Peptides against a protein of PDB entry 5FRP. Designs and how they scored, part 198

Target 1, 225 residues: chain A of PDB entry 5FRP
Amino acid sequence: VEWTESIPQIIATREDISKELNQALAKTFIDSDPRVRRTSVMIFNKVPVTEIWKNITNKAIYTSLLHLAREKHKEVRELCINTMAKFYSNSLNEIERTYQNKEIWEIIDTIPSTLYNLYYINDLNINEQVDSVIFEYLLPFEPDNDKRVHRLLTVLSHFDKKAFTSFFAFNARQIKISFAISKYIDFSKFLNNQESMSSSQGPIVMNKYNQTLQWLASGLSDSTK

## One batch from the design tools (peptide; made by RFdiffusion4, then SolubleMPNN)

Design b2_p30_6_s2 (from b2_p30_6, 14 letters changed)
Fold by OpenDDE base, seed 3:
Structure b2_p30_6_s2 (fold): chain B 225 residues (1-225), chain A 30 residues (1-30)
Amino acid sequence: as target 1 above (225 residues)
Amino acid sequence: EEIKEKLKELEEKGKKVLEQVKKYKPFKME
């Protein structure tokens, strides 16, 4: 763990020992100790993306990173999911595609599919996290239409069949959630009006409000889990 | 054990280089 924590500093300073570092680092990603794995993942968060691409040349490290998205240890998994999504976004923004880094890009380009495939685990916590990283990193808000479309096409261009299915399901769910939230707001406004609440529609709206809340809540994970 | 030894070696090498260049953090870490 202590050694792994020092890796960011060493990598940036010593290109001559990068090969050996890569070999050692590759092993830390598959270490039996979750703390070691966690620290390894954190390298991708702490080191600038350009430096990672420059110094981490062992493709096994990237593959191992992606595998941790399905890690049994919850904290490591959650960290990995956030890390790989962010790393993907940063890579798209800052790293050029060259012949030399082609093999690494082939792995990195699978990150969207890897993330969308996590929906098939059918875990609410994972689903929420994937939803979050999609909005934050994979398909973030972009006011420029061309850039937004380009990003979308880039993400979709490497989807497997399962990822596409998840993508459509995700979008459908998001639309439904958006609609539900809109209705929640409307119902809340109605119920907060005394005149409206005392009307014949009061009880009806209250029921709809409760149904909406129940539906929204059912899609959320227990924060204690 | 071999891995541990290698890790220690790399760490030591890194520290020495950092001292030589009088730069503790060559890049901004997040």
Scores: peptide ipSAE 0.012, ipTM 0.354, DockQ to the pose 0.009
Fold by OpenDDE base, seed 1:
Structure b2_p30_6_s2 (fold): chain B 225 residues (1-225), chain A 30 residues (1-30)
Amino acid sequence: as target 1 above (225 residues)
Amino acid sequence: EEIKEKLKELEEKGKKVLEQVKKYKPFKME
């Protein structure tokens, strides 16, 4: 009986704690110190997705998380991009859509568009990171056709016009990269043959090989920057 | 530093709340 009487107080205390936590966390995402913002983003990485959805009910926190994908501080931005992509994937896998969490889902469903829109910044480091999170979290390899199609449709269903354009450009680029790699291999095999190198086609293939290498290299970010 | 400490405190409180939630999940199934 005493335990039952304590339950309403515990629930009330949890709601109060949750409200205070949400208010405090909302402030940390917009803090002027990048270390504070970084720590705030890390909460989404360290805490299980089910617990995040349960305890973080303030929409402003999720909106602020998505906004950090475009912040000036490189380390925080990169962390945020990885975090939001992973969080999106985990949410799709583990969180059911209910009436109570509808408003949060409306924000989370914009993560794919937010990520694809980063391609318009035309930064090689950002592009490389977005490529990585797409393959790892947004559209991961799935051998089951029905699951793969369902995930794809889910991602596309919330795209804005710019995200759709970016999506098609991304796919076209991936095909082109694959083709370039294939040609690189073919040219390398040709150049490794001494008889082929001594032929009239030797210099032509060497030129094409160099052009292919240059094109592939131009798409890579500088690891030192 | 004060904000980091507060965030750490919030993280710890969050973990405690989560542990409590894990403890209460078995009671609803039962």
Scores: peptide ipSAE 0.021, ipTM 0.450, DockQ to the pose 0.011; fails the geometry check
Fold by OpenDDE base, seed 4:
Structure b2_p30_6_s2 (fold): chain B 225 residues (1-225), chain A 30 residues (1-30)
Amino acid sequence: as target 1 above (225 residues)
Amino acid sequence: EEIKEKLKELEEKGKKVLEQVKKYKPFKME
């Protein structure tokens, strides 16, 4: 753990990390101690993306990072999911595609698929986290249409079949959520009008309102779990 | 209150996604 904690400082102070250090670092990502794995993931958060790409050249490290998205330890997994999504976004924004870094990009380009494939675990907490990182890092809000399209196409261009399926399912779910919220608003407005409430439709709308609320609430993870 | 905030967040996210989906025919969910 202590050794791994020193890695960000080493990367920051050294122009090039030795092959040996890369090999040692690769081992920390698969260490049996979750604290070691956590610390390893944190390297990607503490070190600028440009320095990571420059100094971490062992592809096994990147592969191992992606694998941690499905590990048993919740804290490490959650950290990894956030980290890899952010790293992907930062890489797209700051790292040019060259012949020299092609092999690493081939791995990094699988991050979107890796994340979307997490939906198949069917865990509400994971789903919410994936939703969050998609909106924050993978497909962030972009007012420029061309940039937005370009980002979308970039993300989709490396999808596997399962990721595409998840993508469509995700979008469908978001549409449903949006629609439900719209209904909630409409029902709320209706119920706030006394004339409408006293009408024959009052009880019907109240019922639909409650159903809508229940449906919306059911999609939210219990923070206590 | 926490639920309301979360719902608002979901609404915003949903609207953004919906807008993106509507823009592209291949992703238009009828």
Scores: peptide ipSAE 0.000, ipTM 0.255, DockQ to the pose 0.061
Fold by OpenDDE base, seed 5:
Structure b2_p30_6_s2 (fold): chain B 225 residues (1-225), chain A 30 residues (1-30)
Amino acid sequence: as target 1 above (225 residues)
Amino acid sequence: EEIKEKLKELEEKGKKVLEQVKKYKPFKME
């Protein structure tokens, strides 16, 4: 009986502590100091996803996390993009959808769309990072076809129109890159053959080779930025 | 790190409470 009587108080105390923590965290995500924002984002990397969902109940924190994907500070932005993608994947794998966490899921389910919309910024560094997190976290390698399709449908089910457009463009670009690489290899093989280089086709292939290289290079980010 | 520790503490406390509730709730009407 004494134990039962103590439970409500324990729960209440925990909730109070949690509320205070959530309020404090919400402020840190919008702090003017990038270091503070960075530290806040790192919580999502250091704390298990299940613990995050249980203890971080303020929706503003999750919303703020998503907003940091467009943050001006490069390091914070890059960290945020990786973090939110990973968090999304982990959440899909480990967190059950319940009535209680519905509001948080509504935010988390927008992560794929948020990421795909970053392509419209037209920044090569951002594009490369988004490409990376898509392959690593959003649509990871999955040998099971049913699981892969299920994940894909889950990701797509919350896309806005812009995200869909980006998705199709992304896939088309990947195909084109693959084709270009294939052609690069073919041209390289041709040019490596001395007889072929001495032929009338030599200069033509050399030109195509250079064009292919230029195209491939144009899609790469500047390491100095 | 401090925030992480606090989160873990809260999680641990929560788990303990839930485990206790699951253990004894079937046997008590209150």
Scores: peptide ipSAE 0.016, ipTM 0.382, DockQ to the pose 0.009

Design b2_p30_6_s3 (from b2_p30_6, 14 letters changed)
Fold by OpenDDE base, seed 3:
Structure b2_p30_6_s3 (fold): chain B 225 residues (1-225), chain A 30 residues (1-30)
Amino acid sequence: as target 1 above (225 residues)
Amino acid sequence: NEILEKLKKLKEKGESILKQVSKYKPFRME
């Protein structure tokens, strides 16, 4: 663990990470101790993306990173999901595609598919996290339409069939959520008006409000679990 | 009021994403 924790500093200070270091790091990603795995993932968060691409050349490391998205250890998994999404976004923004890094890009380009495939696990916590990283890193808000389109096309270009299916399902769900939230807001406004509450519509709106809340709540993970 | 504000923000984010996605038919790269 202590050794792995030192890696970010080493990468930051040295331009050339030895083959040996890459090999050692590859082992830490598959270490039996979840703390070691966690620390390994943190390297991708602590080190600038440009330095990662420069110094981490072992494909196995990237493959292992992606595999940790399905890690049994919750903390490691959650960290990995955030890390890989962020790393993907940063890579798209900062790393040029060259002949030399082609093999790594082939792995990195699978990150969106990897993330969308997590929806098939049917875990509310995972779903929530995937939703979050999609909005934050994969398909972030971009005011430039051309850039938005380009990003979307890039993300979709490497989807497998399952990822596409998940993508459509996700979008459909988001529409429903948005609609439900809109209703919730409207109902809330109505219920906050004393005159409206005293009307014959008061009880009806209250019922709809409760139904909407229940529906919204059913889609949320238990934050305590 | 705080909950409403949070929900509004979530709605805005969701709508933004939907706008981004709705414009793009998934190109099935066959």
Scores: peptide ipSAE 0.009, ipTM 0.313, DockQ to the pose 0.055; fails the geometry check
Fold by OpenDDE base, seed 2:
Structure b2_p30_6_s3 (fold): chain B 225 residues (1-225), chain A 30 residues (1-30)
Amino acid sequence: as target 1 above (225 residues)
Amino acid sequence: NEILEKLKKLKEKGESILKQVSKYKPFRME
């Protein structure tokens, strides 16, 4: 009987603790100090996804996380982009959709759109990062066709119009890059052959090689920045 | 540095609390 009477108090205390933690965390995500915001984002990286979903119930926290993708502070932004992409992937893999977590899922389901919308910033570093997280977390290699299709459909199902546009543009760009890389390889092989280099086509291929290399390089962020 | 340390402590506390809370199965009130 005493144990039963303590359960409501324990539950209430847990809810209170959870509420307090959520309130505190919500404040840290919008703190003026980038270091505080960074630390807040790191919680999503360090704590297992199942624990995050269980304990972080304040929608504002998730919304704030997503907003940090456009953070002015580079380090916080980069961390946030990686974090939300990973969190999205982990959530899809590990978290069931229930009535209780529906509202949080509504926010989490916008992560792909949020990421694809970052392409409109027209920053090469951001673009490269978004490219990376797409391949790593959003649309990872999946040998199972059904799972791959399901993941793709899940990602696309919550796209806004801008995200769809970015998606198609991204894919088109990737095809172009792939083609350019293929050409680069072909030209490289040609140029490595002494007989081919001595031919009348040698200078022409060299020029095409240089153009291809320049084009590929232009799409890469400056590693020095 | 003090703020970072406080935040680290809060994070650690939060993680600890989260771990502790995760051990408690939510009693579904029927």
Scores: peptide ipSAE 0.028, ipTM 0.494, DockQ to the pose 0.012; fails the geometry check
Fold by OpenDDE base, seed 4:
Structure b2_p30_6_s3 (fold): chain B 225 residues (1-225), chain A 30 residues (1-30)
Amino acid sequence: as target 1 above (225 residues)
Amino acid sequence: NEILEKLKKLKEKGESILKQVSKYKPFRME
């Protein structure tokens, strides 16, 4: 009987420890030192998603994680963007929606919108990173049509107006890129043919080829910046 | 300092679990 009476205290102590940990983590995510913020983000990368959901119950931590996507420190920002995208995908795959975790899901469900809103910053490096995480984590290749559609609908279901606009712009850009690549291939084939190259169309196609390359290159981030 | 230590412990725990679960790939920052 005495042992049973100690169990509530132990549970309470564990809850207190958990609460304290969550409070401490919440502070580290907003710490002035980028190294501290980086370390905080790395928790989400190093700890399995199931353990994160179990141990991190303070919604402020998740909100702070999302905010770091727009922070000034480049390394932390980049890490955060990848981290939240991956975390979103893993959560969709591994975490069930329950009444208990509803509040956290409400935050996590905004990750796609948060990421798509980064396009409004008009930074090529950020844009490239967002493109990357979209294809890798948000809307990965899925051969099953039903699963693919379900994922798409899930991602879109929590979009704000700005995110939808970015989504449409992104898709339009991807279509243009695809078209440009197709043209690049066609031009390359044409120019590789000696008869075609010697024709009156040779110089014209060469010019179009160069324009296509320039356009494609202009969409890439400068690794030196 | 105490907060950082707590974070480190949590991270270590996560890393230990990740070693056991091959499906979890570490983030590679390019």
Scores: peptide ipSAE 0.026, ipTM 0.498, DockQ to the pose 0.015
Fold by OpenDDE base, seed 1:
Structure b2_p30_6_s3 (fold): chain B 225 residues (1-225), chain A 30 residues (1-30)
Amino acid sequence: as target 1 above (225 residues)
Amino acid sequence: NEILEKLKKLKEKGESILKQVSKYKPFRME
């Protein structure tokens, strides 16, 4: 009996807290202080996905989160990119699609496009981060073929034209990287053989080896920047 | 800073409520 009497009070308190939270968060995501924006994004990392969907019902908050992916402040931007990718993956795994949450899902379903569109900024640090979150959260390794195809179709189903272009470019780049690594290994094996190094092909292979290394290195971001 | 503190308090309240509600989740009879 005491348990039943406590339920209405809990529900009422929860609704009040949800309203206040939504009002506060809507303001903090657009605050002029980067520290405030950072803390706002961190809520999505610290609170379970099921609780976020339950308590954050204002679609403007989710739209603001996605907008921070292009934030000028580097730390906030990087945090936002990781956060939205993880949130997308967790939402797909744990949140059911209902009539009540349809409007939020319409926003969340655009996260893959938002991330792939970041490649057009042409920043090596951003590119590396986007690559990382794609492999970790958007299209993770999945041995089950049906699950893998389903996830892929889910991601692609909401792509805009630019995102599709970036997707194909990404895949092409991965193939090129794999090929370059294979060449690097072959050249390394050749150069480690003293007889091969003394041959007429030695200098040619050394040159190709250096070119391959330079190409691989050019795709890496400067850790000091 | 004041907004951050308010958000922290709201988070703490939310977590407290969630903890309380979790106690009321019907034990999924496995």
Scores: peptide ipSAE 0.025, ipTM 0.506, DockQ to the pose 0.010; fails the geometry check

Design b2_p30_6_s4 (from b2_p30_6, 13 letters changed)
Fold by OpenDDE base, seed 5:
Structure b2_p30_6_s4 (fold): chain B 225 residues (1-225), chain A 30 residues (1-30)
Amino acid sequence: as target 1 above (225 residues)
Amino acid sequence: KEIEEKLKEIEEKGKKVLEQVKKYKPFQME
């Protein structure tokens, strides 16, 4: 009987703690100090997804997390992009869609679109990071075709027009990269053959080889940035 | 530093709450 009487107080205390936490976190996500914003994002990495959904009920926090993907501070932005992608994947795997969490899901479901829209910034570093998180978290390797298709449909179901365009462009780019790599290998093999290099086709292949390398290099981020 | 400490406290409180919630999941199925 005494245990039952303590439950409401514990729940109330938890709600109060949760409310204070949510209020504090909402402020820290928009803090002027990048270190504070970084620490705020790290909560989503350190705390299990199930617990985040349970304890973080303020939708503004999730919205703020998504906004940090366009943060000017590089480290915070990069952390945020990785964090939100991982959080999305974990949420899909572990969080049931209920009436109570519908509003949060409406925000979380925009993560794929948010990420794909980052391609429009036209920054090579951002593009590479988005590529990485897509393969790691949004559309991970899944040997089961039904699960893979279901995940894909889930991701696409909340795309805006821009995200779809980016999605198709991304896939087209990957195909082109694959093709370019294949051609690079072929050209390299040709150039390694002395007889082929001495042929009339040698200079032509060399030119194509160089063009392929330049194209591949142009798609890579500058390591100095 | 104060904000980091508060965030750590919040994180620790969150973890404790989480651990408590995990402990109570088995009892609600009876």
Scores: peptide ipSAE 0.024, ipTM 0.452, DockQ to the pose 0.011; fails the geometry check
Fold by OpenDDE base, seed 4:
Structure b2_p30_6_s4 (fold): chain B 225 residues (1-225), chain A 30 residues (1-30)
Amino acid sequence: as target 1 above (225 residues)
Amino acid sequence: KEIEEKLKEIEEKGKKVLEQVKKYKPFQME
């Protein structure tokens, strides 16, 4: 653990990480101790993306990072999901595609698929986290239409069949949420009107309002579970 | 071409979902 904690500092101070260090780091990502794995993931958060690409050349490290998204330890998994999404976004923004880094890009380009495939686990907490990182890192808000489309196409270009299915399902869910919110607003307006509340439709709208709220709430993970 | 086809497929599926959502007229006060 202590050795792994020193790695970010080593990467920051050295121009090139030795092959031996890369091999050792690859082992830490698959260590039996969750603390070691956690520390390994944190390297990708503490070290600038440009330095990671420069110094971490062992493809097994990147592959292992992606695998941690499905590990049993909750804290490490959650950290990994956030880390890999952020790393993907930063890589797209800051790292050029070259012949030399092609093999690493082939792995990094699978991050969107890896994340979208997590929806098949059918865990509410994981789903919420994936939703969050998609909006924050994979498909962030972009006012420029051309840039937004380009990012979308980049993300989709490396999807497997399962990821495409999940992507569609996600979008469909978002449409439903948007519709529910719209209904909530309309119901709220109706309920705020005294004339409408006194009508025969008042109780019906109130019921629909409550159902809408319940549906919206059910989509939120209970932070206590 | 393959990406464009997939995008079209997603768009078509999305349109179908939207149509289903629109059919739900919550406020027809009969």
Scores: peptide ipSAE 0.000, ipTM 0.286, DockQ to the pose 0.019
Fold by OpenDDE base, seed 3:
Structure b2_p30_6_s4 (fold): chain B 225 residues (1-225), chain A 30 residues (1-30)
Amino acid sequence: as target 1 above (225 residues)
Amino acid sequence: KEIEEKLKEIEEKGKKVLEQVKKYKPFQME
């Protein structure tokens, strides 16, 4: 663990070793040991985005990072999904698009599609994670409408057909979830009122409450799995 | 341990490259 902390420092301080380091890193991203792959992904988390773009010039590293989103090892995959989403957001905020970095941007611009395509795996844990990173990194809360729209358009501009489909499905699901939560709150308030509970509507609301809970629960992954 | 070994290997390779580059710089200025 202490040595992994040294890599970011090496990357930041030694431009001259960049080529050899890039070659070595490219190998570590595809290493058979998941611990090595994990460590490789962590570089993207620990090193500032500007330094990553400056020092990691091997296209294969970025491609390999994106591939790890579908990695068999759960912990590595989960780390990768969070990492690539965060890296995408940071890149949009801090990295200018130039002719020199065009090839890397072509890869990075596919991150949203890569993430949205994970919904097709039909895994509840993955879905929840993708939902989370979308709200946190891809389409974060932005009070400025122009910035929010610009970010949205940027994300959508590189979508493949599958990603668009997933996007619409996601939004539809989120609307349903929001509605369900709202109803849950209303039902909870009703049920907490003794007068309302004793009314003829009490059993009806209780049933609706239970249905709402069941629906919400069915869409959430079991935290124990 | 394996990660540490690989990192050490990378570091050692990097050092060797730097040493080589330093050796070649004086010859280009002459």
Scores: peptide ipSAE 0.023, ipTM 0.436, DockQ to the pose 0.008; fails the geometry check
Fold by OpenDDE base, seed 1:
Structure b2_p30_6_s4 (fold): chain B 225 residues (1-225), chain A 30 residues (1-30)
Amino acid sequence: as target 1 above (225 residues)
Amino acid sequence: KEIEEKLKEIEEKGKKVLEQVKKYKPFQME
């Protein structure tokens, strides 16, 4: 089924229908049918960021998008989290701050806080997804130090207290994961040596190896759920 | 398939809105 590229075309072609279109879209984002809400989120994925900013001027649409990050329907929520993170990154890269779009930017600038606040739900699947979008979209790898620092400061400048706390916790967790992986490798090398296994340290290292595996596994989401 | 159907529905609604706007513009130029 050919994704009708028509919605992007409608948005791109007419400034005069903006008000009515915005009103219609605002309704679809809060529709009782999760399929309609999903479709609404997909607009932000399929339409170029410049066209979105040009044609979607109703603040309620952006607010509703951010709200869907906490909705009950798993598929819509997951799509929304990815979409809003990507949209934030694209907006920073492609959209200038003007007097006319100031009010929309005030909403978009809250996306990092919105995402970091999802860690407080204490859901492993959500945590994994938030980790992923942070590395891919919010704080991507940037070899240029000035650009990297500028992006970091931009993200942090709009954090609430809870988001800051979550940010520091996230970084600490990543360091621990890296350390655990390093130790896992070291233990694996030790256990692969037969002479080392026969030593008095063999059982101790085996225990540490198992603990490391258990810790790593506990931080992973169940792919079947 | 269901999502594509809903996208089409939104598209159709958008087209209807466009048609309505087109009908109102000629009256202002008159």
Scores: peptide ipSAE 0.027, ipTM 0.489, DockQ to the pose 0.009; fails the geometry check

